Peptides against a protein of PDB entry 3V4O. Designs and how they scored, part 171

Target 1, 234 residues: chain A of PDB entry 3V4O
Amino acid sequence: DQPLAKDKVALLIGNMNYREHPKLKAPLVDVYELTNLLRQLDFKVVSLLDLTEYEMRNAVDEFLLLLDKGVYGLLYYAGHGYENFGNSFMVPVDAPNPYRSENCLCVQNILKLMQEKETGLNVFLLDMCRKRNDYDDTIPILDALKVTANIVFGYATCQGAEAFEIQHSGLANGIFMKFLKDRLLEDKKITVLLDEVAEDMGKCHLTKGKQALEIRSSLSEKRALTDPIQGTEY

## One batch from the design tools (peptide; made by RFdiffusion4, then SolubleMPNN)

Design b2_p25_1_s1 (from b2_p25_1, 13 letters changed)
Fold by OpenDDE base, seed 2:
Structure b2_p25_1_s1 (fold): chain B 234 residues (1-234), chain A 25 residues (1-25)
Amino acid sequence: as target 1 above (234 residues)
Amino acid sequence: MVEHDDSFEPLNEEQLKMRKELEEA
């Protein structure tokens, strides 16, 4: 039987105008493009730009409240970030320089909360730097994801590498979104879809050795972003 | 598997408008 979503909700965050860090350009267009694509997939999409720590925490909390049994959730973040000892952190626009874990949102903590929601599918996509932050030595205890959590985590850069975006004026998307948008509407298991995106990125001359897609999944079912919402299936 | 072009698409009018708004802010 075709898997069904109880509902589909997405939160997209693009941080560009940092106060104490280099400004970015790609998140604006990438959030816009992803918004349009997810709407075509019948997601209810909330797209936010340039969030402070307070605003980001609130947005994530509100998103988590929308997650429930059978719901399909997608959380996308584009902006600055870092990774230390297996912990990834999203950097708000008002983060100090240098930023520390207490100034940022821990991805693994969010993933932990997501797994408790018994979602039908939960996708977390990060387009951010994975460079180590030498000014943060915090090592949070990582909890293992539950096998039944149906979480798919995509990280669109290499460990220790800074996220690459198109700096040229007139060019549209970041590298990750360039490849993602070509496949996102395909009726495929989400992990298969992302694997294909990863392969495309690996073959591209522009991205080879510069950016990659890491995929982590606890998805045990064939779930796709194209899965119909319950009550609307044909 | 369909090979993707290595080129990046230019911004459309709507995207250009958004970028300009951001740059002017």
Scores: peptide ipSAE 0.022, ipTM 0.410, DockQ to the pose 0.096
Fold by OpenDDE base, seed 1:
Structure b2_p25_1_s1 (fold): chain B 234 residues (1-234), chain A 25 residues (1-25)
Amino acid sequence: as target 1 above (234 residues)
Amino acid sequence: MVEHDDSFEPLNEEQLKMRKELEEA
């Protein structure tokens, strides 16, 4: 039987104009294009740019309120970030220099909260750097994640300055979005779709060895972003 | 979420519109 979504909701965040950190350009176009694509997939989409810590936390809270049993939720973030001790952090535009974990949003905490909503599908896509923050020595005490079979996590990682240079080469999109947008509308299991995106990135000479898509998934069902919403008469 | 005493900048009109559209959908 074709899996059905109770509803489809997405939160897209693109941070570019940092106060105390290097400015980015790609998130603007990436969020815009992803918004249009997700709307074609019948997602209700909230797209936000240049969020402060307070605004990001509020946006995430509001997004979580929209998640419920059987709902498909997608969270996309493009901006600065870091990873310490297996925990990933999204950096708000008003983060100090240096920023610390208390100034940022922990991805694993959000994932934990998403798991509590009994959603049909949770997709978390991150386009951020995963470098260690040497100025943050805090080890977050995270509660163990619940074992759920509905989480798909995609992490687009940039190694070194070269990925940054490609953004300056006149490409409108970030590298991850460039490949994602070509496949996002395909009627395939989301993990299969992302695997194909990862393969495309790996075959491209511009991205090979520079940027990779890491996929972590507990998804045990054939769920696709193209799955119809319940009650829609086709 | 613990409210951190951070500098608050209000969302612009477009951002607010997008948020409202999602909430009303």
Scores: peptide ipSAE 0.016, ipTM 0.458, DockQ to the pose 0.055
Fold by OpenDDE base, seed 5:
Structure b2_p25_1_s1 (fold): chain B 234 residues (1-234), chain A 25 residues (1-25)
Amino acid sequence: as target 1 above (234 residues)
Amino acid sequence: MVEHDDSFEPLNEEQLKMRKELEEA
């Protein structure tokens, strides 16, 4: 029998208009495209742009409150970020220059909170830089994800590569979203789907050796974004 | 997303329209 979701909820965050950091363009288009795709998959989508630290924390808290037993949750972030000692940080638009961990949202802390929820599926997608921040020496304790947490973590980044965007439909589009949008509606296990996206990125002459998708999961069930919501199956 | 080190460029009309649509959604 096909797995069923109790509900489907998504939080999409795109930070572009930074106060003290380079402004970005792609998050606007990427959030828009992903919003439309997830709505086709019957997700209840909250899409937010240019969030301050306070707003980001509140948005994440509200999202976590929606996660419960059997719920499918998806959190997407596009913007500035950094990674130190295995810890990834999302940078709010009001972050100072230089920013530190106290000014940012720790991804691993959010994942820890997500795994405490007995969700049917949790997908966390990051489209941000993974460069080291020399102004932050914080080494948080990292806990391993629970085997039964049903969490899928996708991290798209350009490690050691120059920043570039791909033009699509007359607008700059993030590389990750360019490939993700072609596969996202497919009825496949989410880890398989993301793996295929990673393969597509690896085969493309534009992204080969420049950008990669890292996938980590504790998903032991055949869960897909296309899984119907309970009571709505045909 | 690829981090930009480049200077800011203003949004075009289509991008502004998309932003408005997102805010209304």
Scores: peptide ipSAE 0.011, ipTM 0.403, DockQ to the pose 0.544; fails the geometry check
Fold by OpenDDE base, seed 4:
Order: C-alpha cells, then sequence, then structure tokens
Structure b2_p25_1_s1 (fold): chain B 234 residues (1-234), chain A 25 residues (1-25)
C-alpha cells in the first residue's frame, strides 16, 4: 500500500550573516532552491534566513505547532554548526565567539519534540560543520529519545570531511544542494534517494574527498517525500 | 577573535578552480 502523509511541513533555515563568525553565501540560494522543490512536493514550507537565537527558537516552535500524528516533518539547516557527543548544534547569527550549546539549537532536542507529535516521518538535512566545538565541554542532559523507525538524517559532510564555498562568488548553490536538487523530486524512499545523492557526490571527481553525504536512518517503511497527503487522492 | 575551523572556510585557488569546474560541468 502507498504510504500516506497526514500533512507535509518543512522548516528551512539558512544562516549567512553572522556577527561574530565568517559570513556565508550558499545558504541563501540553497534555501530558495529547496523551498521551490519542496513546494512542488506539496510541503508547507517555512523558509527563513539569518535568524538570531530567539528567532530560531520561535521558528522551531512554530514548526512544531504544525506537526501532528502522521505528519511528515522536514528540517533543513545551512549555516555554522558543530557536533558534541552525538548532539548536533545549529548556530544562530548572533551567537558569540566562541559559541556554546546554550547559544545554539540542539537538533536532537528538536527531534525529541517531533517524536512527541507522533509524526509519520522526520527528515533532517544538515548542511553544517560537524566538528567538535572545543570551547564547549557541556554535555546536554537530554531525555532518551523514543525508539521510532521514522527518522532520517542527512549530513552534508561526513565526520572529518570539510565542506567549502566560494567566498567571493555570486549566488550559487552549495555542493550538497547541487546534487540534492537533481533527485529530490524522485518518487523513491527517502533513504534510497539520499543514498543516490551520496553516490553522485562520491562519483564526481571534483567533490571526491572534498564533500560527502552521511546518512543515518531508522526508517523501516517506504516513506518518500513524494507520498501523497491523505484526502488528496483521486 | 578565535575562529572555529568549520565546513565553510574560504576556498584556496585550487579549490576555487574545482568549484568553478563543477558549476560548469
Amino acid sequence: as target 1 above (234 residues)
Amino acid sequence: MVEHDDSFEPLNEEQLKMRKELEEA
């Protein structure tokens, strides 16, 4: 049977104009590109750029309000970030230098909140650094996540790999989005789709050893971003 | 100011060339 979504909601965040950190450019075009693609997939998309900590938290709260049982939720983030002890942190534009966990948004905490909504699918696409932040030795006390077989993580870079962008270039996609956009509309299980994106990135001689996609998933059902919304079938 | 070594550092000349080639391919 064709899997159905109760609804499909996406939050896209691109942070570029950091106050205390290097400015980025790719998130702008990447967010716009992904917005257009997800809308074609009948996602309700909230796209925001250059968010402060307060604004990011509010955006996540509003995003969570749109989630419910059986809803497909997708969170995309492009910007500075780090990963400590398996927790990924998105860095707001007003984060200090150095930033710490209290200045950032923990993705796993967001996932926990999404699980409470009993979503049908949780997709995280994180185009950010995943290196350890040596200036933050705090271990977040997070409640154990419930075991749900509906989670997909796509990290635009593998651990130890580095993403890069042209500092003085015009508006252009990041490397991850360049490959993602070519396949995003395909009617395939999301993990299969992302795996193909990863293969494309790996086969490209220009990105081999420079950019990679890491996929972590517990998804046990054939859920796709193309899955129809309940009540819209003809 | 101490900067973090993150994934979005400016490209060197060689990397810039590769990026341009990728965009043109």
Scores: peptide ipSAE 0.008, ipTM 0.418, DockQ to the pose 0.049; fails the geometry check

Design b2_p25_1_s2 (from b2_p25_1, 16 letters changed)
Fold by OpenDDE base, seed 1:
Structure b2_p25_1_s2 (fold): chain B 234 residues (1-234), chain A 25 residues (1-25)
Amino acid sequence: as target 1 above (234 residues)
Amino acid sequence: MVEYNESFEPLNEKQLEMRQALLDA
């Protein structure tokens, strides 16, 4: 029996033009490509670029408000980031140098908030660095995540490694999006789809040893991004 | 460390724009 989504909502964030940090280029094209693909999958998509801390928090708040019962939610982030003591942080464009956790958005906190929603599916895709931030000595004490069976987390780099992108001429995709976009429209369980993306990344000589996709999931149902929205099935 | 918490403040113009964009998409 085909799973159904109450609705499909996606928030895509790409940070490139940092004020106090190296600028990036890949997020622009990556967000654009992903937007078009998700819209083909009947997602309501909001794509935002170069968000300040204030804007990022507001965007996430509004996104979370739309994650109601049965809704499929997808959050994508591309930009600078870091990981300290198992906690990942997304860096806004106005973050100071050096930045600290107080200047950034904690992924685990967002995941916690996502779990509070009775969504049909929650997908969190991150394309950011996972190096330790030596200038942040804070050790967060976070509540344990609830046990839910609807979370899929994709992290497009290894722990302690930099995000890798290929730039040749003009605008180019990041490594993760390069492989993701080729499979995103496939009618497969999302974890299976991402696993195949991970395999593709592992086989490519350009990405081998440089970029990997880590998948963490509690998804126990055969949920796919291609699942129809309620009222549209035949 | 400042933990992320949902804002209960009145929506500003930027938030309204974001919400409307999500609904219109």
Scores: peptide ipSAE 0.015, ipTM 0.472, DockQ to the pose 0.035
Fold by OpenDDE base, seed 2:
Structure b2_p25_1_s2 (fold): chain B 234 residues (1-234), chain A 25 residues (1-25)
Amino acid sequence: as target 1 above (234 residues)
Amino acid sequence: MVEYNESFEPLNEKQLEMRQALLDA
């Protein structure tokens, strides 16, 4: 029997126009392309650009409220970020320079909240820098994800590496999205799909040694983004 | 639902397309 989703919801955040940090280009196109792909997968997609800390927190909170037992959730973030001691942080556009953890959204905290929702599948994709922030020495306590949380976490850079953009047709695209979009619609277990994306990135001469995809999961079931919503099966 | 920040900079075609897509959603 094919797994079924109770519903499918996605929140996509692309931060580009930072007030105190370098501007980015890729998030705009990447969020747009991912939006269209996820809609083809019957996700209800909310896409937001250039969010302040307040707006990001509210968006994530609203997204979490949509998560429930059996729901498929996908959270995508493209923008600036950093990683310290295994803690990843998404940087809002109004973050100060230098930014600290209190100015940013902690990915692991969000993951913790996600695991409490008993989702059928929860995918968290980060296309951001994993560079160390020397101005933040906070070491939050990290809890292990629940085995039954069905969470898949993708990080589109290696630890200590910066995000990389490529130019396409006059517009910049994220390298992660370049490879992800080619496979996202495949009817495969999401961890397998992402692993193949990682392999594609590793084989490409443009990305070799520059960009990589790290995958972490607590997915205990064969779940795919292509899984139909309950009541809409063929 | 929260609103995204609008830049005071002129919007390019892709930004306009994105905005319209969001409104249509």
Scores: peptide ipSAE 0.007, ipTM 0.467, DockQ to the pose 0.142
Fold by OpenDDE base, seed 4:
Structure b2_p25_1_s2 (fold): chain B 234 residues (1-234), chain A 25 residues (1-25)
Amino acid sequence: as target 1 above (234 residues)
Amino acid sequence: MVEYNESFEPLNEKQLEMRQALLDA
């Protein structure tokens, strides 16, 4: 039987115009295109660009308010980031140089809060660098995450550099979004869908060895982004 | 809800290199 979502909510953040860090371009088009795709999947989408720390925290808070039991939650982020001790950090545009965890948003903390809402599915798509930040020596003391078996992480990573951009149909996309958008509307288990995206990226001679998609999941049910919302079946 | 802060900043050198490689392929 096909799983049902109580509702579907997505928060998309693209940070480009950093004050103290290299500027990016791809997030603009990537967020735009992903917004349109998720709307076709009946997601309620909040899309924001160039957020300060304060704005990002507020956006996440508002996003969490839209989540409830059985709701599908999707968080997409494109911008600068880093990973320390298994924690992924999204960097706001007003982050200092160097930035530290106190200046950034921890994805795992957001996940914890999503779990408290008893969501039906938690999808994180992070198009950011995941290099260790040597300027951040903070070891976060976080409560252990609950085992909910409904979590999917997609990490788009580039070896030693930011994600490359390509022009597609007159628009410049990040590499991850180029491959993701071709499959996102497919009626497949989300982990299977992302695996296929990863395979596509790996088969492309231009991206092979340069960019990859890492998938981490605990999804025990055949849940897809195409799953219908409860009460809409007929 | 969609809020866009348009950016017209140029691609960095590495991105430009990759773009050129893709165009040449």
Scores: peptide ipSAE 0.013, ipTM 0.406, DockQ to the pose 0.073
Fold by OpenDDE base, seed 5:
Structure b2_p25_1_s2 (fold): chain B 234 residues (1-234), chain A 25 residues (1-25)
Amino acid sequence: as target 1 above (234 residues)
Amino acid sequence: MVEYNESFEPLNEKQLEMRQALLDA
């Protein structure tokens, strides 16, 4: 009756202390709070901060290896990033200034690898800037999510995300996490949950018109982060 | 647990730690 997860694994990456880019503050608290929440949801959580390019690649590779039939996976990234014509890139802390695609991790490539897995649920949450990088000439490659992938992709966006965090350093959490943490433990289909988060963001005077959550999904089943792990007694 | 990473720490060690952390979490 109720969907079961073979296992629940999460990789959380928060990049803050960039060498050649503005330092961020929110990822620290956001990763910490998300870690605690996901643990309450029985996720096995690895939380990593301030990863270099190769450390990020290794972390993602290891995470992908854990994705298998029936597994629930969640990948969260908070840090600098950019988007060029649909290709999104996560920026490691050792990225040069200016950074280019070869210095960064392509989100779409990771999603492609995720959809090759027979996961029960795969959630990818990005809390990063989506502005264009004029120093990157990468040709966009856009692949649609496979129906069988059970992937939910959440992209928290702000046109001036970097400037906003710097100017409003008094905020304990990033804007996305501020709203996500209020609903993450709810027993709801993950896409419904994220839609509600998006609505909350839209109703807030501080975030309306500035912060938005884009949701893309190939999920056709009622899968929730609260779904129990197979063989676990509750 | 939140882990901080140093730029020149051996990658293999970090990978092993990550795998172990995922299993132990």
Scores: peptide ipSAE 0.019, ipTM 0.544, DockQ to the pose 0.053; fails the geometry check

Design b2_p25_1_s3 (from b2_p25_1, 16 letters changed)
Fold by OpenDDE base, seed 3:
Structure b2_p25_1_s3 (fold): chain B 234 residues (1-234), chain A 25 residues (1-25)
Amino acid sequence: as target 1 above (234 residues)
Amino acid sequence: MVEYNEEFLPLNEEQKKMRQELLEA
C-alpha cells in the first residue's frame, strides 16, 4: 500500500550575498541542515548558494530535466522575494535595485513546468517574504495550469521586515526550518507533515503573529518524503 | 535520463565564519 518513488531528487537554493540588497544569513545554515536531512531520506541533493539570475535559471532547468515519471522532486528556495498580483518572484543575488520581474524567476512559471512532468510527487518550498514590489507593476500572462494531483506548495511568510528571521535573528536556523527539521523525517503524508509544522509555528510565542506557513496542494495520494525508492525498498 | 550527482557547494572562509556566528548565537 505504500507508494514507491522511481527516484528522489532535490534542488536547494539559498541566496544570501546580494549585491544590491541586504545580505541574509539564515539560508546558509538552512540549506546545509536541509541537505543533511534530505540525504537521510535518500534524496539526491544539489545545494547551491548565491546564484545569479543566469545560474538560477540554469539550475532550475537542470532540475526539471531530472523530473520524470514516478520521480519525487523537491525544490527549496530561501532568499529575497516578492509577490505582485498573485505572482511570486525569487530574487537572484545579482538583481538590480530596484528589481523587476524580468530580473527574477517567477514561481508560477516553474510550477507550470513542474506540472508537465509525470512525477510521483512535486514539493516546492519557498522561504521568502511576500512584500509588494512597488517598482514593478508587470502582470505576467501565464497559460492555464493543467490539472494535476501531485503538487505540494509550501510558502513560509513573515510579516515583519524583509525576511526578519534571516536578517536579524540570532537563531542558527531560520524560523521555518527550525520547525520543519523537527518533523521532516517523519513517515507522514507530506501535506499532513507541513500542516503540523504550521501548527507548531502557530503555537510558538516567538513566531505567533510574525510568521506563518501557507500550504497549497493538489496531492491526492498518501505520498511521503520517506517513501522508499523502487529497487531499494528491501 | 540525466545523470544526477549530489553536490553541495563548499563554503568560503567568510561563509564559515558566518555559520560559526550563527551556531554560537
Scores: peptide ipSAE 0.017, ipTM 0.461, DockQ to the pose 0.075
Fold by OpenDDE base, seed 5:
Structure b2_p25_1_s3 (fold): chain B 234 residues (1-234), chain A 25 residues (1-25)
Amino acid sequence: as target 1 above (234 residues)
Amino acid sequence: MVEYNEEFLPLNEEQKKMRQELLEA
């Protein structure tokens, strides 16, 4: 009784060359390696770098159009971000300084749209800081994810960890991707896989007490990134 | 391995090049 995906699609976004914010380096390598890994898992992958607000919104909209009943979707973002009152925001490269919510993409709004698609599996991974933005006082009203949404949300790093990542920019990968890439191809339920990644991060002397992985899910079925696409034989 | 050929608009030429390089690597 192996679960089957109707299709497998992924959107990867890495923002590095910000106009009015510190430039990053890790997203380039992380997006590159994640692209190759997901292709090995038979995902159709779109990888984009340095997106403006307009480009990010359109990319996400197009990605959402690909989601449908039984489809496996994965959205990954690496770049600047912030979290206010439980709401997370991805920062485009053309965002002003200071930026506000109207300049950024709200993660929870995207998750809300994802839950309406009846996907077989939907994974959203964030590698961004979670510090507060004192220049944004927006408090959007957000609904909880539905039990049947089959969404897994992974939020890497903690508040204040952005400075740590910048300090250790000499690493080949970002901290999250360093551990994720070692397990991503394993044939395991995605929540189990991410839990193991979190444990690996907790045991490492470089990340212990400095960076963590928060996992939230509404997944009630045994779904893995390794699940085959319907109509394919292996 | 499966590649996605659909283009998400709008993308500038530099972004298109970056995407292509990542997919071909």
Scores: peptide ipSAE 0.017, ipTM 0.493, DockQ to the pose 0.057
Fold by OpenDDE base, seed 1:
Structure b2_p25_1_s3 (fold): chain B 234 residues (1-234), chain A 25 residues (1-25)
Amino acid sequence: as target 1 above (234 residues)
Amino acid sequence: MVEYNEEFLPLNEEQKKMRQELLEA
């Protein structure tokens, strides 16, 4: 009855050194620690820092190609971002000022592509700002997401997240990773695990009322990051 | 076993170094 993964693959992106935007500090350490944790969970991990638009698109495309039947996939992004009219965008380091949707990667488009894969588990974790971009009023034509199983989406957001990171520059990790790393290795259903992380964030005086974890899931099976990889497949 | 084909990633030398450091740490 134990679910098995055909394989486990992860792409971690941390953008910090923006050319035309405020620089960030937390993504480096966050990506580092998450890399080590996922490796302990037998994930094959590709970690990339400070990606241009071209590099990000290529990285995501290659990651999507690795998502196949029974595979566990995890995509993590830490950096600048924005949300307009329900569409979330990840900002590459070479994005112009101001940046627009055509300069960024649309999260909903990536999720749509993920849903086309018959993966055993798909986890998408975003640690980015969720503010409105007043310089971009474009509304991209996006297809509605299908209701598919085994998709888990975590969105760590704070109205003043960027300012908060600057004010607490002494923190080793970003706020989200601070709580995630304490639970990531637990043998629990991934949605339960993330829910506990959300509760921890809500109880902490530092983050209470400031940063929260939004969880959206269509996971109908008891899938965990600790699920073993099928041995007979190798 | 699935493997990344990093040949398609146009990473500069600095980015490659950073990636390598993260993987080896």
Scores: peptide ipSAE 0.017, ipTM 0.483, DockQ to the pose 0.046
Fold by OpenDDE base, seed 4:
Structure b2_p25_1_s3 (fold): chain B 234 residues (1-234), chain A 25 residues (1-25)
Amino acid sequence: as target 1 above (234 residues)
Amino acid sequence: MVEYNEEFLPLNEEQKKMRQELLEA
């Protein structure tokens, strides 16, 4: 009855010390917190900070190598980003100003590659700006995605998020992580869990009208981050 | 159980320090 994970693997990236863009502070502590929580959930966690484009691409490649049929994959990113034509882009610390798609990592491309692995669950938690990058007018030609029902996106964004993060740098955690960490260990369907996080964010005076969590999913099964790992012999 | 190598990137000294802090947290 209960869904099982073949394994659980997470890649966490926090970019803060940008060379040509405003520096951030929250990703450091957020990655710390999330790492600890996911390890409690028996995830194999790779956590990295301040990655260049080359390093980010390598990290994603290595992450993908850890994925296989039935594996739960979770990608968390905190840093600068943008969204063009439905594609989300994570910005490496060495990205030029302005940055373009060729300087960044496309989340949808990563998803495509994860689908090829026939993963049991794909979770993306993106704490980044999602405004359009007017300096990038290229439309990436993406291969058609497979039709799967195991994808969950959590977008934590706000208008002027970068400025907000800097202004409230006195906070230990970023706003998203502040609420996520309170619920992440709950044994609930991941979409339900994130929905509750979204509600918490909406009720808090600190975040009301500032930051919101958008959830997009195709998840048709009651899969949770707490799902046990199937026993295997190696 | 499958073993994973988490140190697969050539990190600079600052990154190594931060990673160490993550492991100790």
Scores: peptide ipSAE 0.020, ipTM 0.475, DockQ to the pose 0.057

